# Designs tried in a protein design run: peptides against a protein of PDB entry 3OAK. Part 6

Target 1, 145 residues: chain A of PDB entry 3OAK
Amino acid sequence: DDLEQYLDEKILRLKDEMNIAAQLDIDTLNKRIETGDTSLIAMQKVKLLPKVVSVLSKANLADTILDNNLLQSVRIWLEPLPDGSLPSFEIQKSLFAALNDLPVKTEHLKESGLGRVVIFYTKSKRVEAQLARLAEKLIAEWTRP

## One batch from the design tools (peptide; made by RFdiffusion4, then SolubleMPNN)

Design b1_p23_6_s4
Fold by OpenDDE base, seed 5:
Structure b1_p23_6_s4 (fold): chain B 145 residues (1-145), chain A 23 residues (1-23)
Amino acid sequence: as target 1 above (145 residues)
Amino acid sequence: GLSKEEFEEWRKEAEELLEKAEA
């Protein structure tokens, strides 16, 4: 219906914005590597983070979020950057908190590729212990019999 | 909903990400 369509469009717009932000940051960091210009700072995801958190926190959007595979964009935001670094701690913390409150099912993990990325966060030495433990919790919940 | 084999594939792919991040 009209409301469902409205909500779908809202989430799809955010998904697009998230993907663009991620790509712009990647481009910035690649250029930094190529030129050595240390004044180039990737800030697009950080700028968009408040909007992402706001949307992910809305209980009435949970189904729309999952149905439109917004988790694919969450996955992209959590992946290592071109220089091997991780997204900022605040991005990690915010997204993992949001994931903890969403009714994520196995099918959503498969279609988004988020499963592999969260497992990565259980193993990386660059991840804060608190978030590594949360990642382990999520994996256990998502893969329980 | 997730087989052991599928989970092992995720673990393998996670290792690839680990190699990138810790290179």
Scores: peptide ipSAE 0.602, ipTM 0.938, DockQ to the pose 0.753
Fold by OpenDDE base, seed 4:
Structure b1_p23_6_s4 (fold): chain B 145 residues (1-145), chain A 23 residues (1-23)
Amino acid sequence: as target 1 above (145 residues)
Amino acid sequence: GLSKEEFEEWRKEAEELLEKAEA
């Protein structure tokens, strides 16, 4: 199917872009730690966020998203940063909202490693209560028999 | 589904992330 192939490629490209953005932000923060230059701000994920949200919100892309393990990149975006901080609240909120609307199954959590990260969000003191509650909801749904 | 052991592994890994973020 030509359309399926096209969509697969688009998702894989986005996945790559997300990974690159994450790494660039990590590099920026590592440099900030190394140099003490507080003017260094990690902005790559934020810049890409609208595109990510747009893709994740499309119901017709759900299968493609899940089949290509885009959630692995979502997991990467949600992980703690080198300085121990979390991604911006906007990134957190947007991604959790998207996750809430995706038909995520246990198998997707396993292959992406997203499960442990979402559990982290249920525990972290740096996470806003509303997102912690959503994380709890998601874990409960995803781990049901 | 998810086994108890698998979930515990996730929880342990989450704790590792927690240590990183809040150390």
Scores: peptide ipSAE 0.602, ipTM 0.938, DockQ to the pose 0.746
Fold by OpenDDE base, seed 2:
Structure b1_p23_6_s4 (fold): chain B 145 residues (1-145), chain A 23 residues (1-23)
Amino acid sequence: as target 1 above (145 residues)
Amino acid sequence: GLSKEEFEEWRKEAEELLEKAEA
């Protein structure tokens, strides 16, 4: 199917872009730590965020998103950074909002490793209370018998 | 579904992330 193939390629390209953005930010922060150059700022994820949010919000892409394990890249974006800090509040908020509207199943959580990261957000002292509560909600939904 | 064992694995891995973030 031509449309399905097109959508798959679209999501896979975004997945690649997300992974690259994450790695570039990690590299930037590692260099910042190593050199002490405070002018080094990680901004690649922030720059790409609008595109990510746009894609994740489209109901017609849900199956393609889940089938191509885009959630693995979402997981990467949510992980702590080299200095132990978390991604920006906006990134957190946007991604959790998107996750709340996706028909995520256990198999997707296993494939992506997202489950462990969301549990982390229920426990971290660096997470805003509102997002911690949302993380808790998601975990409760995903672990229902 | 998710087994108790699988969930515990996630929890352990989450704790590793916690150590990194709050060390």
Scores: peptide ipSAE 0.597, ipTM 0.938, DockQ to the pose 0.754
Fold by OpenDDE base, seed 3:
Structure b1_p23_6_s4 (fold): chain B 145 residues (1-145), chain A 23 residues (1-23)
Amino acid sequence: as target 1 above (145 residues)
Amino acid sequence: GLSKEEFEEWRKEAEELLEKAEA
């Protein structure tokens, strides 16, 4: 129906925006590495983060979020950057908080690839202890028999 | 559900990410 279509399109637009933001940040950082221009700062994801958090926090959008594989874009946002660094602490914290409140199932983890990335956060030396523990909690919940 | 094999694959892929990030 009209509402379903509207919600799907809304989430798909956000998904595209997230993917574009991630790619632009990657491009910025790659150029920074290549040119040595330290004035190049990757800010696209940070700029979009409030919108992402707002959407992810809405219970009425949970099904649409999961059905349209928005978690794939969440995964992309959490992946390490070209220089090996991680996304900002704020991005990590916000996304993990959002994930903790979503009714994520194994099928969503499979189709998004998010499972592997969250496991990565349990192992990385650059992850804050509090978020590493949260990552461990999520993995434990998601992998229950 | 998630099989043992699937979980191990995730762990393997996570290790690959780790190696890439911390190389």
Scores: peptide ipSAE 0.597, ipTM 0.937, DockQ to the pose 0.765

Design b1_p23_7_s4
Fold by OpenDDE base, seed 5:
Structure b1_p23_7_s4 (fold): chain B 145 residues (1-145), chain A 23 residues (1-23)
Amino acid sequence: as target 1 above (145 residues)
Amino acid sequence: GLSEEELKEAEKYAEELLKIEEA
């Protein structure tokens, strides 16, 4: 119906915006590495984060979020950056909190690749202890029969 | 949930990301 179509379009637009933000930050950091221009700062994901959090926190959007594979964009946002750094602590904290409240199923993990990135967060030495523990909790839940 | 084989594949990918982080 009209509402379903509206919600799908809303999530797909956000997914596109997230992907663009991630790529722009990657491009910025690659250029920073290449040119040595330390004035180049990757800010696109941080600017979009409030909108992402707002959408992920809405219970009535959960099915639409999962059905449209928004978790693929969440996975992309969590991956290491070209300079070897991780996304900001605030991005990590916000996304992991949102993941903890979503009814993520095995099929969603497979189509998004989210599981393998969360496993990375259980192993990385740069991840804050509180988020590493949350990552471990999520993996334990997602590996249950 | 994820099978043992799927977990092994995921762990291999995680190791690749760790290499990127330390590169």
Scores: peptide ipSAE 0.383, ipTM 0.880, DockQ to the pose 0.793
Fold by OpenDDE base, seed 1:
Structure b1_p23_7_s4 (fold): chain B 145 residues (1-145), chain A 23 residues (1-23)
Amino acid sequence: as target 1 above (145 residues)
Amino acid sequence: GLSEEELKEAEKYAEELLKIEEA
């Protein structure tokens, strides 16, 4: 219906925006590495984060989020950056909190690749302990029969 | 949920990401 179509379009637009933000940050950091220009700061994901959090927190959007594979963009946002760093703590914290409240199913994990990135967060030495524990919790839930 | 095989594959990918982080 009209509402469902509207919601699909909204989520797909956000997905596109998230992907663009991630790529722009990657480009910025690559240029920073190449030029040594320390004034180049990757901030596109941080700028978009409030919008992402707002969408992910809405229960009425859960099905639309999952059906349109927005979790793929979440996965992309969580991956290590070209300079070897992780996304900001705020991004990590916000996304993991959102994931904890979503009814994620096995099919969503497969189509997004999110599971393997979350496993990374259980192993990384740069991840804050509280987030590592949350990652472990999610993996435990997703491996249940 | 994720099968043991799927989990193993995911762990292999996670190891690749760890290499990126440590580079």
Scores: peptide ipSAE 0.389, ipTM 0.883, DockQ to the pose 0.778
Fold by OpenDDE base, seed 3:
Structure b1_p23_7_s4 (fold): chain B 145 residues (1-145), chain A 23 residues (1-23)
Amino acid sequence: as target 1 above (145 residues)
Amino acid sequence: GLSEEELKEAEKYAEELLKIEEA
C-alpha cells in the first residue's frame, strides 16, 4: 500500500526530527550550563511543536503514530532537561492535549515508556495544576483492567 | 491496562526524573 508506506515514512521522519530537536535542546542547555552563556536558548522543540501538534491531532494518522512508536519521541520531549527545567508550558499543554485524544493502549505505553513520564507529571511540583490533573486522568485510564 | 509491576517500574523511573528536576 503506497499510502501506508507514505504515512509511515512521514511519521518516521517526524519522529527523527523530534529526536533531533530534543537532543539539540539538550546540547544547548548543557553548553549554557558549561559556559554560562545565557544567550543560549533551547528552541528547537518549540520551533517544531506546530508540526508535531498538527500531526498528532489528525485522527487518520492515529494508527500510524501509534504503530511507529512516535509516543517514544513524545515521551522524550516531556522529560526534564539537563538543567532540571521542564519543557515549556506550551509544549506540555499541547502534548497532553494530544495524548488525551489518542487511543493509547497498553502496548503503546510499553513501547514508548510514556507512562513513566506522565506519572512524573503527577508528582512534579513545577507542573501546573491543570496539567497534573490531566496526567492523573491519563494514568487512571491507562491503569484500568 | 498496565500491571502493578509495570506501574512500579514506571514509578521508579518517575522518581529518577524527579531527582533530575530537583538537582
Scores: peptide ipSAE 0.388, ipTM 0.882, DockQ to the pose 0.813
Fold by OpenDDE base, seed 2:
Structure b1_p23_7_s4 (fold): chain B 145 residues (1-145), chain A 23 residues (1-23)
Amino acid sequence: as target 1 above (145 residues)
Amino acid sequence: GLSEEELKEAEKYAEELLKIEEA
């Protein structure tokens, strides 16, 4: 199936781009901490966010997204940064909105580690209330029989 | 859905992340 292969490759490329963006931001912040250069700003995820949102919002890509474990990269994007901060509010909001619309199953949670990060968002004191509530909703759904 | 054990493991990891955030 040529179309299926094309879609797989598309998602895998995005997954790679997301992982690279995350690592570059981590590297930037680590260097910021190391050097004290406050002019160093982590912007790679923010720059890529529109593309990520565009892909995650496509209903016809849901299976491809889930089958290729793109949620692993979503998990990575949601994790705390080296300086202890969270990703931007916009990243959080966009990704949680996307997660709410995806038919995420237990197997996807296991292979991505997404569940543990979402639980973190139910507990963090730095998470906006609206997102904490959404995280709680997701966890409730994912723990259903 | 997630089993009790899986949820527990997830919570452990979440606690680790909380420590990082609060450090």
Scores: peptide ipSAE 0.393, ipTM 0.883, DockQ to the pose 0.816

Design b1_p23_8_s1
Fold by OpenDDE base, seed 1:
Structure b1_p23_8_s1 (fold): chain B 145 residues (1-145), chain A 23 residues (1-23)
Amino acid sequence: as target 1 above (145 residues)
Amino acid sequence: MAKEAKELLEEAEKEYEEILKKL
């Protein structure tokens, strides 16, 4: 019980950090578009990525991750940026790898909106072929009747 | 580019909704 509470709090804190990082990057890129200042670089997600990967890779955190809808933050990180670009290849690769090892169920897809974004990755011409194939694999697994 | 991404997301959403109806 104490451990469960600790893990919940840990995941919720990470979720908040991820959401903040995503918003900061969005703000940076919006300002870049508005001002034309090419020195503005969105890197908050990249800075936090190692921590995210560390958490997502831990089998003992799977239930906590899913129960606290961390996948919503994963979805947010995968969404196209204001200029239409995608998050860095490393972010894509790391998150899709992590998703491949999680026991994601339909209810998690609904509450996170992750399915929509992953389908996007099966369709986008800007996605590397290897990741598009992985996205297709995930959709196939998640949509099995 | 931004417009294209938005449109593609909308398409993805529609497809996902159709899939969910079958689950």
Scores: peptide ipSAE 0.477, ipTM 0.911, DockQ to the pose 0.946
Fold by OpenDDE base, seed 5:
Structure b1_p23_8_s1 (fold): chain B 145 residues (1-145), chain A 23 residues (1-23)
Amino acid sequence: as target 1 above (145 residues)
Amino acid sequence: MAKEAKELLEEAEKEYEEILKKL
């Protein structure tokens, strides 16, 4: 119906915006590495983060979020950057908090690739302990038989 | 860091695949 279509389009637009933000940050960081210009700062994800959090926190959007594979964009935002660094702590914290409240199922993990990245966060020494523990919690919940 | 991250992602992938086999 009209509402369903509206919500789908809303989520798909956000998904696109998230993907663009991620790519722009990657481009910025690559250019920074290539040129040595330390004035180049990757800020696109951070700028968009409030909007992402706003959407992910709404219970009435959970089905739409999951059905449109927004978790793929969440995965992209959580992935290590070209130089191996991680997204900002605030991005990590916000996204993991949002994931903790979503009814994620196995099918969503498969189609998004999110499971692999979250496991990565259980293993990386550069991840804050509190987030590593949360990652472990999520994996345990998602993989419960 | 890039090398380390890649290696950890590979390990994570293997672990994830094993988990999926049990679900």
Scores: peptide ipSAE 0.480, ipTM 0.912, DockQ to the pose 0.924
Fold by OpenDDE base, seed 2:
Structure b1_p23_8_s1 (fold): chain B 145 residues (1-145), chain A 23 residues (1-23)
Amino acid sequence: as target 1 above (145 residues)
Amino acid sequence: MAKEAKELLEEAEKEYEEILKKL
């Protein structure tokens, strides 16, 4: 199916872009730590966030998103940074909001590792209370028998 | 901070694994 193939390619391209953005930010922050140059700012994820949010919010892309394991890239974006800090509040808020509307199943959690990271957000003292509560909600939903 | 984050992730992983066993 031409449409299905097109959608798959669209999601896979975004997945690649997300992974690259995450790695570039990691590289930037590692260099910042190494050199002490506080002018080095990791901005790649922030720059790409609007596109990510746009895609994740499309109901017609849900199956394609899940089938192509885009959640792995979402997981990567949510992981702590080299210095232990978290991605920006806006990234957290946007991604958790998107996750709340996706029909995530156990198989998707396993192949993405997303569950581990979301549990992390229920535990970290650096997470805003509203997002911690949302993380709790997601875990509760995903772990229902 | 980095150490703390790593420890929390490890703890989260253990919890997640236990949850998966029950699903």
Scores: peptide ipSAE 0.476, ipTM 0.910, DockQ to the pose 0.933
Fold by OpenDDE base, seed 4:
Structure b1_p23_8_s1 (fold): chain B 145 residues (1-145), chain A 23 residues (1-23)
Amino acid sequence: as target 1 above (145 residues)
Amino acid sequence: MAKEAKELLEEAEKEYEEILKKL
């Protein structure tokens, strides 16, 4: 219906914005690596984070979020950056919190590739313990037979 | 650091694949 279409479009727009933000941050960090200019700071994801959190937190958008594979963009945001660093703690915390409240199923993990990245967070020494534990919880829930 | 992250992602990928096989 009209509402569903509107919501789909909204989520797809956000997905696009997220992907663009991620790429811009990657570009910034690649340039920093290339030039050694430490003043270059990736901030595009951080700027967009409030909007992402707002959308992900809305229960009535859960189906739309999952159906449109917004989790793929969430995965992209969580992936380690070119220099091996992770996104800001705030991004990590916010996204994991949002994931914890979404009815994510195995099929969504497969289509988004999110499972691999979340497992990464269970293993990385650069991840805060609280988030590593949450990552473990999520993997356990999502991979239940 | 970058190399380590990539290696860890590869490990994570393998682990994930193994999990999927059991589902």
Scores: peptide ipSAE 0.476, ipTM 0.910, DockQ to the pose 0.923

Design b1_p23_8_s2
Fold by OpenDDE base, seed 2:
Structure b1_p23_8_s2 (fold): chain B 145 residues (1-145), chain A 23 residues (1-23)
Amino acid sequence: as target 1 above (145 residues)
Amino acid sequence: MAEEAEELLKEAEKEYKEILEKL
């Protein structure tokens, strides 16, 4: 199917872009730590965030998103940074909001590793209370028998 | 802070595995 193939390619391209953005930010922050140059700012994820949010919010892309394991890239974006800090509040808020509207199943959690990271957000003292509560909600929904 | 995050991730992984075993 031409449409299905097009959608798959669209999601896979975004997945690649997300992974690259994450790695570039990691590289930037590692360089910042190494050199002490505080002028080095990791901005790649922030720049790409609007596109990510746009895609994740499309109901017609839900199956394509889940089938192509885009959640792995979402997981990567949510992971702690090299210094142990978290991605920006805006990234956290946007991604958790998007996750709340996706029909995520256990198989998707396993292949993406997202479950572990979301549980992390229920535990970290560096997470805003509102997002910690949302993380709890997601875990409760995803782990229903 | 990095060490703290790593420890929390380990705890989260353990918790997640335990949950999965019950599903």
Scores: peptide ipSAE 0.552, ipTM 0.923, DockQ to the pose 0.902
Fold by OpenDDE base, seed 1:
Structure b1_p23_8_s2 (fold): chain B 145 residues (1-145), chain A 23 residues (1-23)
Amino acid sequence: as target 1 above (145 residues)
Amino acid sequence: MAEEAEELLKEAEKEYKEILEKL
């Protein structure tokens, strides 16, 4: 019980950090578009990525991750940026790899919106072929009747 | 490019809804 509570709090804190990082990057890119200042670089998600990967890779955190809808933050990180570009290849690769090892169920897809975004990755011409194939694999697994 | 991404997201949403209806 104490451990469960500790893990819940840990995941919820990470969720907040991820959401903040995403918003800061969006703000940076919007300002870059507005001002034309190419020195403005969105890198908050990249800075936090190692921590995210570390958490997502831990088997003992799987239930906590899913129960606290951390996948919503994963979805947010995967969404197209204000200029229509995608998050860095490293972010894409790392998150899709992590998703491949999680016991994601339909209910998690609905509450996070992750299904929609992963389908997007099967369709976008800006996605590397290897990741598009992985996205297709995930959709096939998640949508089995 | 932004418009393209938004359109693809709409299409993806439609497809996802269709899939869910079959589950």
Scores: peptide ipSAE 0.554, ipTM 0.924, DockQ to the pose 0.923
Fold by OpenDDE base, seed 5:
Structure b1_p23_8_s2 (fold): chain B 145 residues (1-145), chain A 23 residues (1-23)
Amino acid sequence: as target 1 above (145 residues)
Amino acid sequence: MAEEAEELLKEAEKEYKEILEKL
């Protein structure tokens, strides 16, 4: 119906915006590395983060979020950057908090690739302990037989 | 860092697959 279509389009637009933000930050960081210009700061994800959090926190959007594989974009935002660095702590914290409240199922983990990345966060020494523990909690919940 | 991250991602992938096999 009209509402369903509206919500789908809303989520898909956000998904696109998230992907663009991720790519722009990668481009900025690569240029920074290539040129040595330390004035180049990757800020696109941070700028978009409040909107992402706002959407992910709404219970009435959970089905739409999951059905449209927004978790793929969440995965992209959480992935290590080309140089191996991680997204900002605030991005990590916000996204993991949001994930904790979503009814994520195994099928969503598969189609998004999120499972692999969250397990990565249980293993990386660059991840804050509190987030590593949360990652472990999420994996345990998502993979409960 | 890139090499380390890639290695950990490979390990994570392996672990994830093993978990899925048990579900």
Scores: peptide ipSAE 0.555, ipTM 0.924, DockQ to the pose 0.885
Fold by OpenDDE base, seed 4:
Structure b1_p23_8_s2 (fold): chain B 145 residues (1-145), chain A 23 residues (1-23)
Amino acid sequence: as target 1 above (145 residues)
Amino acid sequence: MAEEAEELLKEAEKEYKEILEKL
């Protein structure tokens, strides 16, 4: 219906914005690596984060979020950056919190590739313990037989 | 650091595939 279409478009627009933000941050960091200019700071994801959190937190959008594979963009945002660093703690915390409240199923993990990245967060020494534990919890829930 | 992250991602991928095979 009209509302469903509107919501789909809304989520797809956000997905696009997220992907663009991620790429811009990657470009910034690649340039920093290339030039050694430490003043270059990747901030595009951080700027967009409030909007992402707002959308992900809305229960009435859960189906739309999952159906449109917004989790793929969430995965992209969580992936390690070109220099091996992770996104800001705030981004990590916010996204994991949002994931914890979404009815994510195994099928969504497969289509988004999120499972691999979340497992990464269970293993990386650069991940805060609280988030590593949450990552473990999520994997356990999502991969229940 | 980058190499370490990539290696961990590979390990994570392997682990994830193994999990999926058991489902």
Scores: peptide ipSAE 0.554, ipTM 0.923, DockQ to the pose 0.915

Design b1_p23_8_s3
Fold by OpenDDE base, seed 4:
Structure b1_p23_8_s3 (fold): chain B 145 residues (1-145), chain A 23 residues (1-23)
Amino acid sequence: as target 1 above (145 residues)
Amino acid sequence: MAEEAKKLLEEAEEEWKKILEEL
């Protein structure tokens, strides 16, 4: 119906915005690596984070979020950066919190590639312990027979 | 640092594949 279409479009727009933000941050960091200019700071994701969190937190958008594979963009945001660093702790914390409240199924993990990345967060020593534990919890929940 | 992250991602990928195979 009209509402569903409207919501789909909103989510798809957000996906696009998230992907653009991620790429811009990657570009910034690559430039920092190339030039050595340490004043270059990747902040596009951080700027967009409140909007992302707002959308992800809305229970009535869960189906729309999952059906449109917004988790792919979430995965992209969580991936390690070109220099091997991770997104800011705030981004990690916010996204994992949102994931914890979404009715994510195994199929969503497959289509988004999020499964691999969440496992990464269980393994990386650069991840805060609380988030590593949450990552483990999520994997366990999502992969229950 | 970058190499380490890439390696861990590869390991994570393999683990994920194994999980999927067991489901």
Scores: peptide ipSAE 0.646, ipTM 0.943, DockQ to the pose 0.917
Fold by OpenDDE base, seed 2:
Structure b1_p23_8_s3 (fold): chain B 145 residues (1-145), chain A 23 residues (1-23)
Amino acid sequence: as target 1 above (145 residues)
Amino acid sequence: MAEEAKKLLEEAEEEWKKILEEL
């Protein structure tokens, strides 16, 4: 129906925006590495984060989020950057909090690649302990419902 | 740092595959 279509389009637009933001940040960091210009700062994801959090926090959008594989974009945002660094703590914290409230199923984890990345967060020593624990909790919930 | 991250991602992928096989 009209509402369903509207919501799908909303999520797909956000998905696109997230992917673009991620790529722009990657490009910025790669250029920073290449040129040594420390004035180059990747900020596109940070700028978009409030909108992402707003959408992910809405219970009425859960089905639309999952059906349109927005978790793929969440996965992309959580992946290590070209230099091996992680996204900002705020991005990590916000996204993991959102994931904790979503009814994520195994099929969503497979199609998004999110399972692998969350496991990564249980292993990386660069991840804050509190988020590593949350990552472990999520894996446990997703694999042993 | 980049190589370390890649290694960890590979390890994570292998662990994830094992989990999926057991589900």
Scores: peptide ipSAE 0.644, ipTM 0.943, DockQ to the pose 0.863
Fold by OpenDDE base, seed 1:
Structure b1_p23_8_s3 (fold): chain B 145 residues (1-145), chain A 23 residues (1-23)
Amino acid sequence: as target 1 above (145 residues)
Amino acid sequence: MAEEAKKLLEEAEEEWKKILEEL
């Protein structure tokens, strides 16, 4: 139980960090659009990505990840940016790979909004074919009766 | 592109709702 509490706290902290990173990147890109300053580059998610991947890859954290709705933050990271662009290919690839190994259930998809976003990735022409196929695979698996 | 993305998200939402209704 002490371990569970420790793990919960770790996941919740990461969730917060992810949300902050996403917002900072959004702010950066909005400012870039408004000012035309091309030197403004959104890098916060990319900087945090290794930590996110590390956590998502740990099998012993799967329940904690799902129970604390970390997938909501994953969804946020995958959403299109203010200029209509997608997060970096590396972010997409890493997160989809992680999702492929998690025991995600329908209830997790609903509470996180991830289902909608993954469907988006099956539809967008800006998504690499390989990732689009993976998105389709995930939807099929998650919605299997 | 922003408007396109928004439109696609809306379409995705509708598709997702339909999927959930069928489960």
Scores: peptide ipSAE 0.642, ipTM 0.942, DockQ to the pose 0.896
Fold by OpenDDE base, seed 3:
Structure b1_p23_8_s3 (fold): chain B 145 residues (1-145), chain A 23 residues (1-23)
Amino acid sequence: as target 1 above (145 residues)
Amino acid sequence: MAEEAKKLLEEAEEEWKKILEEL
């Protein structure tokens, strides 16, 4: 099916772009730590965020998103950075909002590693209270019998 | 703070594994 193939390719391209953005930000921060150059700022994820949010918000893409394990890239974006800091509040808020509306199943959590990271957000003292509560809500929903 | 994050991730991993085992 041409449409299905098109959508798969679209999501896979986004997945690749997300992974590249994350790695570039990591490289930037590692270089900042190594060199002490405080002018180095990780901005690649923030630049790509609007596109990510746009895709994640489309109900008609939910199956394609989940089938292509885009949640793995979402997980990567949510992971702590080399210095132990978290992605920007906007990234956190946007991604958690998107996750709240996706029909995520246990299998998707396993293959993406997202479950572990969301639990991390229930534990970290650096996470805003409202997002920590949302993380707890998601874990509860995903793990209910 | 990097070490703290690593520790919390390890704890989260263990908790997640336990959750999966109980499902």
Scores: peptide ipSAE 0.646, ipTM 0.943, DockQ to the pose 0.936

